# Peptides against a protein of PDB entry 3PBP, part 56

Target 1, 203 residues: chain A of PDB entry 3PBP
Amino acid sequence: LNEKDLNLILNKSLVMYESLDSTTDVIVKRNVIKQLQFVSKLHENWNSRFGKVDIQKEYRLAKVQGPFTINPFPGELYDYTATNIATILIDNGQNEIVCVSFDDGSLILLFKDLEMSMSWDVDNYVYNNSLVLIERVKLQREIKSLITLPEQLGKLYVISDNIIQQVNFMSWASTLSKCINESDLNPLAGLKFESKLEDIATI
Target 2, 203 residues: chain A of PDB entry 3PBP as posed
Amino acid sequence: LNEKDLNLILNKSLVMYESLDSTTDVIVKRNVIKQLQFVSKLHENWNSRFGKVDIQKEYRLAKVQGPFTINPFPGELYDYTATNIATILIDNGQNEIVCVSFDDGSLILLFKDLEMSMSWDVDNYVYNNSLVLIERVKLQREIKSLITLPEQLGKLYVISDNIIQQVNFMSWASTLSKSINESDLNPLAGLKFESKLEDIATI

## One batch from the design tools (peptide; aimed at target 1 I134 L176 C179 F193)

Design b2_p28_7_s1 (made by RFdiffusion4, then SolubleMPNN; from b2_p28_7, 15 letters changed)
Fold by OpenDDE base, seed 1:
Structure b2_p28_7_s1 (fold): chain B 203 residues (1-203), chain A 28 residues (1-28)
Amino acid sequence: as target 1 above (203 residues)
Amino acid sequence: MEEERRKAVLEGVGKKAEFNAKVKKLQE
């Protein structure tokens, strides 16, 4: 991490700390506090003792993994099992869409509405993995893998039955990104959350 | 379900937007 990255993490940690309330899980609360303490200490010693900050492991644990909640959960998928997960950037910042495939051939596009804290106790940490359902795409195929390309924002490649399909959700993701970045929700009114599905290749 | 989903999206985006705004303030 560089100084800018550390500052960003510090500020995020501060905001998370200030957002804690009585409804916050005790373990989450503890982790947020520990994160703030740790990052603050690192920040204070940045120029004097640390030429670099190595928090890769802890930061990695703040990714979408483990148990997560989906709101609203599509009732049609109650009896099906998730098969693949991918995260796709939708802008040059940090806004992402989480994609989960199911064994019924469904692909759901999700938005993480809460910032995750670093994990300090893997065995006891309760992940604050809150996800919002944006769209369900029914492929009606066995999804074998999900592929993303770093240079292609808002695009997901789905491999199923020897066919590669591209899911392009920038039609709505660009607006969503803008709303987040500008703190203006007005453009979401009337927005259609419909991704484009296109066959790319047969393999 | 559509209305419920839209509501959830709005709420979720709102939360994230608020969070980001607070972070940006600290970076100023």
Scores: peptide ipSAE 0.538, ipTM 0.926, DockQ to the pose 0.851
OpenDDE base, seeds 2, 3, 4, 5: peptide ipSAE 0.536, 0.533, 0.537, 0.535; ipTM 0.925, 0.924, 0.925, 0.925

Design b2_p28_7_s2 (made by RFdiffusion4, then SolubleMPNN; from b2_p28_7, 13 letters changed)
Fold by OpenDDE base, seed 4:
Order: C-alpha cells, then structure tokens, then sequence
Structure b2_p28_7_s2 (fold): chain B 203 residues (1-203), chain A 28 residues (1-28)
C-alpha cells in the first residue's frame, strides 16, 4: 500500500459516501460511513508523522463481503459448484475481471459493476455484491487451478490434469476498459465477448 | 440469455464508468 493507492481508496470511499441518501438502508449507511472513517483515519495516520492510530484494531472489525450474485446467472450452472476464483487486471486503471470456475469445466468471466464496501461490525452484510456475466467459457475438463500473472493483463492460466491453457480476453477487455475509463459506451456496440483459448503446455 | 447478457454488460459498464468518473474528479 502506497500513498497513491490510499488516495484512491479514500476517493472511492468518498464517492460511496456521497452516494448515500435518505432512501439508503441504515445498515448500508453505517457500513459506508465506517469504511470512510477507517480509510480516513488510515490516511491521516499515513500523513501524520506523530499520530498513532490503532489501525489494526479497526481493521479487525472489517470483514469481506459475501456471497456474491451473478447477473445473469447461467441456468446450466445452477447444479454445479464453483471450484476456483481469480481476479485479473485488464488495465493500469484497476479495472478487473473476476473469473470463477465450476466443476463442470466452465469458466465464467465477470466484472464488478458496483463498488463494494467492507462489512463493518455487521453480520451477513450484503450490498452491491452483484457481478455482471461477460462470458462463459466451456473447457469440458476438470479445472485444478487458476493462475494469473500481474505483468500479463487480461490473461488467465487454467491448469487441469494434463494441460495448461491460457484464456486471453483482451480482445474485448481492451474495449471494455476503454469504455469504463472514458465513460463512452459506444464501442461496446457489436462487441463480441469471445476469449481466445490457447494450449500453453502439456503436463 | 445473450441479449440479457449484453444488456447487463452495457448497464454494468455504464455504472462503473460513472463511478470511476466521480472518483477521478476527486483526484483532481
């Protein structure tokens, strides 16, 4: 964590806070406020040469949200179980694709359309936990592991029993990234969300 | 499902874009 990252987190938290209104659920308000308070304290501590904040104590109160919802959910996967999860960066602007594998050999590629806060001292907190389905890739093999390399944007390595395969989704992810970053959705028209699958190695 | 997916992507990207725009404005 560096100053730039902290500033980004702070700004995200501020935007989330500013999105609150009279119609927002009280639990949501509480969580967003606590998130902002934590990040603000962290930011203050970061900039302070002398101030000690027990950041560890406050951090221990935070929990990762779950479960997530997928929209639309592929009906064919209702009876299958998720086996692996990976997050892949698609640009330097922190846009990410979430990949989930299933025991039928399917991969689903997802992105977060909403910013999530941490759960703060609330049991079973769920808000903005939706993921948008971009693509389903059927590998028809047992997926053992998902690997990502930080230096390789938009690439996922899938390890099965005898093969390592690369899923490259930069064909559409570059456009997606551009649309997000430039706030222009026009390039999405007619875009095909089809990743390239390549065999990398046999094992 | 394909049409639904496309619509969901468009909507989702729109939401994300708006959020990111607001964040960028804070960075200025």
Amino acid sequence: as target 1 above (203 residues)
Amino acid sequence: MEKEREEAVLEGVGKKAEFNKKVKEKQK
Scores: peptide ipSAE 0.566, ipTM 0.928, DockQ to the pose 0.919
OpenDDE base, seeds 1, 2, 3, 5: peptide ipSAE 0.566, 0.564, 0.560, 0.565; ipTM 0.929, 0.928, 0.927, 0.928

Design b2_p28_7_s3 (made by RFdiffusion4, then SolubleMPNN; from b2_p28_7, 15 letters changed)
Fold by OpenDDE base, seed 2:
Structure b2_p28_7_s3 (fold): chain B 203 residues (1-203), chain A 28 residues (1-28)
Amino acid sequence: as target 1 above (203 residues)
Amino acid sequence: DEEKVREAVLKGVGKKAEFQAKVKKKLE
């Protein structure tokens, strides 16, 4: 964690706080407030020379785990079970795609349209765990694991049976990233959400 | 339904873009 990251987290926390309204759940409100308080304190006590700060024990990073909603959810997958989950970065600005595999051999590529808060009072609490379906990739094989490499943007490696396959979705993710970063949605018009699948190795 | 997906993506990206824009403004 550096100063830039801390400032980013602080401002994200502020925006989240400001988004609270009368319809927001009490638990959510409390969680967001605690996050803001913690991050603010962290910012106040940040030592730029040593990069040290006192971190509270209750601090938990938000993860794409636990209960979440997917919209629209493919009806065909209602009878199947999720087997793996992975997060893939699509730019250096922390935009990411979430991938979930199912026991029917399907991969769904998802976008987090809402910012999640850190967990505090409730174990594994996830605020605004909302995911938007972008693409479904049918591999028609048993998926054993999902692997991502931090240095490879928009690439997911799928291990199934005796084969490693690469799913590359930068064909659309690059545009998505640009739209987010520039606050311009025009490039999304006509964009096809179709990933490239390639065999990498046999194992 | 491809159109349904596209609509959902558009809305979702819009929300994220708005959020990030707000964050950027605070960083200025």
Scores: peptide ipSAE 0.517, ipTM 0.924, DockQ to the pose 0.895
OpenDDE base, seeds 1, 3, 4, 5: peptide ipSAE 0.517, 0.516, 0.516, 0.517; ipTM 0.924, 0.924, 0.924, 0.924

Design b2_p28_7_s4 (made by RFdiffusion4, then SolubleMPNN; from b2_p28_7, 14 letters changed)
Fold by OpenDDE base, seed 4:
Structure b2_p28_7_s4 (fold): chain B 203 residues (1-203), chain A 28 residues (1-28)
Amino acid sequence: as target 1 above (203 residues)
Amino acid sequence: DEEKRRKAVLEGVGKKAEFQAKVKKKQE
């Protein structure tokens, strides 16, 4: 964590806070406010050697949200169980694709369209936990693990019993990234969400 | 349903774009 990262987190939290209105659920308001307070205090203390806030204590109050929802949910996976999860960066602007594997050998590529806050004081806090389904890739293999490399954008390595496969989704992710960064959705028209599969190694 | 999925992606990207734009303004 550096100053730039902290500023980004702060600004995200501010935007979330500013999105609150009279129609927002009280629990959501409380949670967003607490997050902003935490981040703000952290930011204030970052440059201060004499911060009064026990950052560690406050951090311990936060929990990761769950479970997630998928929209639209692929009906074919209704009876299957998720086995692995990975997050893959697609640009330097912190846009990410979430990948989930299932025990049927399927991979789903998901997009986080909403900013999620941490859960603070509320048990089972769930808000903005929806993920958008972009693509389903059927590998028909038992997926043992998912590996990502930070230096390789839009690439996922899938390890099965005897093979390592690369899933490359930059064919559409680059466009997606551009759309997000430029606030122009036009390039999405006609875009095919089909990843490329390549065998990398036999184990 | 591909159409449903495409629509969801479009909407999702739109939301994200809007959010990032707001964040970017804060960065200035």
Scores: peptide ipSAE 0.606, ipTM 0.942, DockQ to the pose 0.892
OpenDDE base, seeds 1, 2, 3, 5: peptide ipSAE 0.603, 0.603, 0.603, 0.602; ipTM 0.942, 0.942, 0.942, 0.942; seed 2 fails the geometry check

Design b2_p28_8 (made by RFdiffusion4)
Pose (drawn by RFdiffusion4):
Structure b2_p28_8 (pose): chain A 203 residues (1-203), chain P 28 residues (1-28)
Amino acid sequence: as target 2 above (203 residues)
Amino acid sequence: SKEEEIEKVRKQLEMREKIGDYFRELNS
């Protein structure tokens, strides 16, 4: 955990602690407070020279959160099954797109709009477990796998049956991160959220 | 400086929510 990232989760934790009010669900309040306490303890034991911190076994037992809401979910896909999931980096600030494969050779590019709180005990804990559809890409080929190269932002390799295709969504993803970072929604108006599809090779 | 950093993160999180509303309205 480098210094930049350590401070990022600390500040996110502080923003949520302040975001607490009385209507806030008791279980959620507990987790937010726990998150702040935990992230603070990490900050206290962080070794700056190695950029690392030890984590006790107690804090590593966590229960799953979900299911995430996928909004708006495409109606056709109720007849099909999800195959793969990938994570694609948009910028240098941990901003990412979640990608999911389906039986129909389709791809949904998702964005997480709500900040999650950390949770350890709570069963079936859902809260800000929210994803939003940005785009759907139908390759009409059997998608065997999804691959990413850390060196290339906003690009995803999709291995179909005899083709390796590259879905390139930096056309809109670059603007998306700018507005996130600049807190200005206007550049999104009129942007067509269409990814450049490209055949890389025959396999 | 700490207060400015917290506010910057807050604004980014609020923008993400607004982007989410934007996409929900666009793709509905």

Design b2_p28_8_s1 (made by RFdiffusion4, then SolubleMPNN; from b2_p28_8, 11 letters changed)
Fold by OpenDDE base, seed 3:
Structure b2_p28_8_s1 (fold): chain B 203 residues (1-203), chain A 28 residues (1-28)
Amino acid sequence: as target 1 above (203 residues)
Amino acid sequence: KKEEEIEKVKKQLETKKEIGKFFIERFS
């Protein structure tokens, strides 16, 4: 994480804090407050070697915090098991798509429409675990692993028994990124959310 | 400057919420 990323996390934490009111759950209040305190301390100690390591660890933990709620959940996948999860960056502003694979060979691409809070003093605490379905991709293969490369935005590599395939969703993710960054939904109208699948190598 | 940055983040978070609604509505 760099200074820009830390500032973004701090600003998000401040916004979450400002959203608290008398109707907010006590556990939520406590976690939001603790998060703000933690991030503020990290910001003060940003030049500290230990501070940099700690923020990266906590940021990673926050991103992996589950379980998530998927809406809508595809009915065809109710009887199948999730096998892999990956997060793919779509821009340099930390906008991301979540991908989950299933044992039927399906991939689902998901959008995080809410900001989650870090877990602190409550076991299994989850807040704003919302994931919204964008696209389902049927590979009809046993998916062994999902790989992402930080330098390759909007690309996911899928490893199966005999092939490596690339899923490229920048055709729509670039527009999505623009909509978020500019706070304008108009470009989403009529947009097709269809990813490009390409064979990379046989193994 | 800081206030402007916070306001920008607020707008982006609201935009994400609306995008979520947009996607959900596509399957309704």
Scores: peptide ipSAE 0.638, ipTM 0.939, DockQ to the pose 0.891
OpenDDE base, seeds 1, 2, 4, 5: peptide ipSAE 0.636, 0.636, 0.635, 0.635; ipTM 0.940, 0.940, 0.939, 0.940

Design b2_p28_8_s2 (made by RFdiffusion4, then SolubleMPNN; from b2_p28_8, 11 letters changed)
Fold by OpenDDE base, seed 2:
Structure b2_p28_8_s2 (fold): chain B 203 residues (1-203), chain A 28 residues (1-28)
Amino acid sequence: as target 1 above (203 residues)
Amino acid sequence: SEKEEIEKVKKQLETKKKIGQFFVERYS
């Protein structure tokens, strides 16, 4: 985590806090407030000399974990079970795609259209657990693992029994990143959301 | 300024919501 990332998290936390109103659930309010307090403390304690912040394990583990909702959920996957989940960065500004694998060999690429909050006091706390379907990739293999490399934006490695495959979605993710960062949806019009699948290695 | 950065983040969050809607509509 660098200062820029921390500032972004702080700003997001501030926005979440500002979004609270009289109709907001008490648990949500408390959780958002605690998040803001935590991030603010991190920001205040930023060690600029070392570029480090003591981040609690809970914050580091704030990976996309269930429960979440997927909209639309592919009807074909209704009877199948999710097997793996991964988060893939698409830029250096914390924009990311979520990938979920299923036991039919499908991958779904998902967009977080709402800002999620970390759990603080309540176990299994979920706020803004919305994920939106971007693309379904059918591998027709038993997916053992999903691997991402931080230095490789928009790339997901899928490990099956005998092969490692790369799913590369930078063809559209770069545009998506730009749309988010510039707050302009125009470039999405006509964009093809089709990832490239490539065999990387045989196991 | 800090205010400008916050406003930028707000816009980005709204953009994300709209992007979400865009994707939902693609499958509708």
Scores: peptide ipSAE 0.625, ipTM 0.934, DockQ to the pose 0.893
OpenDDE base, seeds 1, 3, 4, 5: peptide ipSAE 0.624, 0.622, 0.623, 0.625; ipTM 0.934, 0.933, 0.934, 0.934

Design b2_p28_8_s3 (made by RFdiffusion4, then SolubleMPNN; from b2_p28_8, 11 letters changed)
Fold by OpenDDE base, seed 1:
Structure b2_p28_8_s3 (fold): chain B 203 residues (1-203), chain A 28 residues (1-28)
Amino acid sequence: as target 1 above (203 residues)
Amino acid sequence: SMKEEIEKVKKQLETKKKIGQFFIERHS
């Protein structure tokens, strides 16, 4: 975590806090407040150059690790089990795509349309666990693992029994990143959300 | 300014919501 990342988390936490009103659920309010307090303390400690803050555990709670909802969930996958999850950066501004693999050999690429909150008071509490379906890629292979390389934006490596394949979605993810960063959806019109699949190596 | 940064984040969050809706509609 760098200063820029921490500032972004702080700003997101502030925005979430400011969105609280009299109609907001008490549990949500409490969780958002605790998150803001935590991040604010981290920010203060960062600025004061106090030693290595082990942010790893707490930061993991902000990642897509808890229960989440997928909308729409592909009907064909109802009988299958999710096997792997990966987060792929699409720019240097922390915009990312979530990928989930299934035991039928499918990959789904997902967009986080809502900011997730960390759980503070309730075990397994997830606020705004929304993931939206972008694309389904059918590999028809047993997917053993998903690998991402931080220096390779919009690329996912899929390891199966006999092959490593690359899924490259920068054809649309670059536009998506631009849309987010510029707050303009116009470039999404007519865009094809089709990832490129390429064989990299035989295992 | 911090205020400007917060407003930028707010705008981005709203954009993400709209993008989500865009994808939902695309799959409907």
Scores: peptide ipSAE 0.626, ipTM 0.936, DockQ to the pose 0.902
OpenDDE base, seeds 2, 3, 4, 5: peptide ipSAE 0.624, 0.625, 0.625, 0.625; ipTM 0.936, 0.936, 0.935, 0.936

## One batch from the design tools (peptide; aimed at target 1 V15)

Design b2_p29_3 (made by RFdiffusion4)
Pose (drawn by RFdiffusion4):
Structure b2_p29_3 (pose): chain A 203 residues (1-203), chain P 29 residues (1-29)
Amino acid sequence: as target 2 above (203 residues)
Amino acid sequence: SVETVRQQLEMREKVGTYLRELMTKKLEE
């Protein structure tokens, strides 16, 4: 955990602690407070020279959150099954797109709009487990796998049956991160959220 | 900073609302 990232989760934790009010669900309030306490403890034991911190076994037992809401979910896909999931980096600030494969050779590019709180005990804990559909890409080929190279932002390799295609969504993803970082929604108006599909090779 | 993070989180919520409205109309077509 480098210094930049350590401070990022600390500040995120502080924003949510302040975001607490009385209507806030008791279980959620508990987790937010626990998250702040935990992230603070990490900050106290963080070894700056190694950029690392030890984590006790107690804090590593966590229960799953979900299911995430996928909004708006495409109606056709109710007849199909999800195959793979991949994470693609948009910028240098941990901003990412979640990609999911389906039986119909389709791809949904998703964006997480709500900040999740950390949770350890709560069963079936859902809260800000929210994803939003940005785009759907139908390759009409059998998608055998998804691959990413850390060196290339906003690009995803999709291995179909005899093709390796590259879905390139920096056309809109670059603007998306700018508005996130500049807190200005206007550049999104009129942007067509279409990714550049490209055949890389025959396999 | 804390304020910058707050503003980024609020923008992410606005981006999500915008995309939901845009993609709902597109999927209805």

Design b2_p29_3_s1 (made by RFdiffusion4, then SolubleMPNN; from b2_p29_3, 14 letters changed)
Fold by OpenDDE base, seed 1:
Structure b2_p29_3_s1 (fold): chain B 203 residues (1-203), chain A 29 residues (1-29)
Amino acid sequence: as target 1 above (203 residues)
Amino acid sequence: SVEETKKKLETKKKIGEFLVERMTKKLAE
């Protein structure tokens, strides 16, 4: 975590807070407020050379939100189990794609279109827990692990029993990144969300 | 800035909606 990351988290938390209105669920309001309070304290401590704020207690009370949903969910994967998860950077602005593998050999590439917060107030807090399906890549093999390299944007390495394969989705992710950063959806029209699969090594 | 972040988040939301629609159509084919 660096200052830039912290600022982004703070800004996101502020945006979430500002989005609260009279129609917002009370539980959501409380959770967002608590998160903002925590992040604000963290930010304060980060910027202050002398300020000691004990945020450890609050942090201990926070829980990871779950479960997550995929929208739309491929019907073919309904009976299969997720095996691995990875997050892949697509630019230097912290835009990411989430990849999940399944025991049928499928990879799904997912977009986080909504901000998810930690749970601060209640058990089993669920809000903005959906991920958007971008692409399904079918591999006819058991996926053992997913590896990402920070210096390689939009690339995922898939390790199976006998092969390492690279999934490269920069063909569409670069455009997606641009759309996000420029706040323009026009380039998405006609864009094909088809990743390239390449064999890297046999093992 | 907060405003920039807000704009980015709104854009992401819209992108999500776009993608959902597109993928839903694809899966229905």
Scores: peptide ipSAE 0.624, ipTM 0.951, DockQ to the pose 0.917
OpenDDE base, seeds 2, 3, 4, 5: peptide ipSAE 0.624, 0.624, 0.621, 0.621; ipTM 0.951, 0.951, 0.951, 0.951

Design b2_p29_3_s4 (made by RFdiffusion4, then SolubleMPNN; from b2_p29_3, 13 letters changed)
Fold by OpenDDE base, seed 1:
Structure b2_p29_3_s4 (fold): chain B 203 residues (1-203), chain A 29 residues (1-29)
Amino acid sequence: as target 1 above (203 residues)
Amino acid sequence: SVEEVKKKLETKQQVGKFLVEKMTKKLAE
């Protein structure tokens, strides 16, 4: 964690706090407030010389917020089980796509349209994190692993028993990234969300 | 800035809505 990252986290936390309204669940409100307090404390105590902050005490009380929901969920996948998950960067601005594989050989590409929050010492805190379906890719093979390379944006490597395949979704992800970064959705109109599948190597 | 982050987050939400509508339609076909 560097100062830039810390500032980003702080700003995100502030935005989440400001988004709270009368319809927000009390537990959610409490959680967001606690997160903001934590991040604010980190920011306040940031040692610029050493790039360090003591976060041990507060962090131990926090857990990753779950569960995640997928919308819409393909009906055909209700009877199948998720097997792997990967996160793929699509730009240098921290925009990312989530990929989940299923035991039927399907991949779903997902968009995180909401910010994820931590759970801060809240008993039985459950909040559904939103994932939005972008594309389903059917590979018709058993997926063993999903691999991403940091230097390769918008590319996912799928490992099966005898082959490595590349899923390249930069055809649409570049536009998506641009839309997000520029706050302009116009380029999404008419965009085809179809990834390219290529065989890379035989195992 | 806070405003920039806010704008980005709002954009993401709008993108999400767009995608939901698009994919819902696609799955219904």
Scores: peptide ipSAE 0.627, ipTM 0.937, DockQ to the pose 0.896
OpenDDE base, seeds 2, 3, 4, 5: peptide ipSAE 0.619, 0.622, 0.619, 0.618; ipTM 0.933, 0.929, 0.929, 0.935

Design b2_p29_4 (made by RFdiffusion4)
Pose (drawn by RFdiffusion4):
Structure b2_p29_4 (pose): chain A 203 residues (1-203), chain P 29 residues (1-29)
Amino acid sequence: as target 2 above (203 residues)
Amino acid sequence: SELEKVRKQLEMREKVGEYLIELQKEKEE
């Protein structure tokens, strides 16, 4: 955990602690407070020279959150099954797109709009477990796998049956991160959220 | 200053989500 990232989760934790009011669900309030306490403890034991911090076994037992809401979910896909999931980096600030494969050779590019709180005990804990559809890409080929190279932002390799295709969504993803970082929604108006599809090779 | 920047970024992400939902619903119509 480097200094930049340590401070990022601390500040996110502080924003949520302040975001607490009385209508806030009791279980959620508990987790937000726990998250702040935990992130604060990390900050206290963080070894700056190594950029690392020890984590006690107690804090590693966490229960799953979900299911995430995928909004708006494409109607056709109710007849099919999800195959793979990948994470693609958009910028240098941990902003990412979640990618999911389906039986119909389709791809949904998702965006997480709500900040999650950390949770350890709560069963079936859902809260800000929210994803939003940005785009759908039908390759009409059997998608055997998804691959990413950390060196290339906003690009995803999709291995179909005899093709390696590259879905390139920096056309709109670059603008998306700018608005997230500049807090200005206007550049999104009119942007067509279409990814450049490209055949890389025959396999 | 860093805390406020993060706050604004988190608020913007919510607005981006709302905008994308409306845009995708319009395409489905």

Design b2_p29_4_s1 (made by RFdiffusion4, then SolubleMPNN; from b2_p29_4, 12 letters changed)
Fold by OpenDDE base, seed 1:
Structure b2_p29_4_s1 (fold): chain B 203 residues (1-203), chain A 29 residues (1-29)
Amino acid sequence: as target 1 above (203 residues)
Amino acid sequence: SELEKVRKQLETKKQVGKFLVKKMEEKEK
């Protein structure tokens, strides 16, 4: 975590706070407020010893959100179990793709279209837990692990029984990144969401 | 401002999501 990242988190939290209104669920309001309060305190005390202990205590009270909703969820995968999850950066601005593998050998590439906050003092808090399906890649192999390299944007390494394969989705992720960063959806027109699969090594 | 930029980006993400859902639905038809 660096200052730039912290600023981004703070701004995201502020936007969420500003979105609150009279129709917002009380639990959501409370959670968003606590999130903002925490991040603000963290920002205030950045590179300072002051309040560090309290920050740590408060951080321990925060939990990751509960289950996510994938839309659409491939019906074929209902019978299978998720085996691995990875997050792949697609730019230097913290835009990322989520990848989930299944025991049928499928990979799904997912987009976080909503900003998720931590859960504060509420068990099973669920809000903005949306993940959008971008692509399904069928490897027809038992996927043992997913590896990402921070210096390699939009690349996922899949380790299976006998091979290591690279999934490269920068063909579309670069455009996606541009759209987000520039707040312009036009480049999405005609974009094909098809990743490139390559064998890297035999095990 | 940076805040406004973030606001726009978050809104864009929402729109991207809608776009992607629509795209996938079209593929399923």
Scores: peptide ipSAE 0.601, ipTM 0.931, DockQ to the pose 0.913
OpenDDE base, seeds 2, 3, 4, 5: peptide ipSAE 0.599, 0.599, 0.596, 0.598; ipTM 0.930, 0.931, 0.930, 0.931

Design b2_p29_4_s2 (made by RFdiffusion4, then SolubleMPNN; from b2_p29_4, 13 letters changed)
Fold by OpenDDE base, seed 1:
Structure b2_p29_4_s2 (fold): chain B 203 residues (1-203), chain A 29 residues (1-29)
Amino acid sequence: as target 1 above (203 residues)
Amino acid sequence: DELEKVRKKLETKKEVGKFLVERMLEKEK
């Protein structure tokens, strides 16, 4: 984590805090406030030895939120089990795509449309756990692992029994990134969300 | 300024999400 990332997290937490109103669930309010407090403290104590120790203690009290909801969830996958998950950066501004593989050989590419927070002092906290389906890629093979390379934006490497394949979705992800960064959705109109699949190596 | 940028980005992401959902719903028709 660097200063830039920390600032981003802080700002996100602030935005979440500002979104709270009288209609917001009390558990959500509490969680958002606690996260903001934590992140603020983290920011204040950045590079401080004393702060590091205290931050680590508090961080251990936080839990990763789950489960997530996928909208729409492909009906064909209800009978299958998710096997792997990966996040792929699509730009240098931390926009990312989430990929989940299933035991039928399918990959789903997902968009995080809402900002998720950690769970603080609450078990089974669920809020803003939304993932939006972009594309389903059917490989029809057993997927062993998903690999991403930080220097390769919008690329996912899929390792199966006898082959390594590359999924390249920059054809649409570049536009998506631009839309997000520029706050303009117009370029999405007519965009085809079709990734390119290429064999890289035989195992 | 930076905070506002983040706010705008988050709002845009929400809108993108809505767009994508609508797209999928249309495909299912």
Scores: peptide ipSAE 0.608, ipTM 0.936, DockQ to the pose 0.895
OpenDDE base, seeds 2, 3, 4, 5: peptide ipSAE 0.607, 0.588, 0.590, 0.605; ipTM 0.936, 0.933, 0.930, 0.935

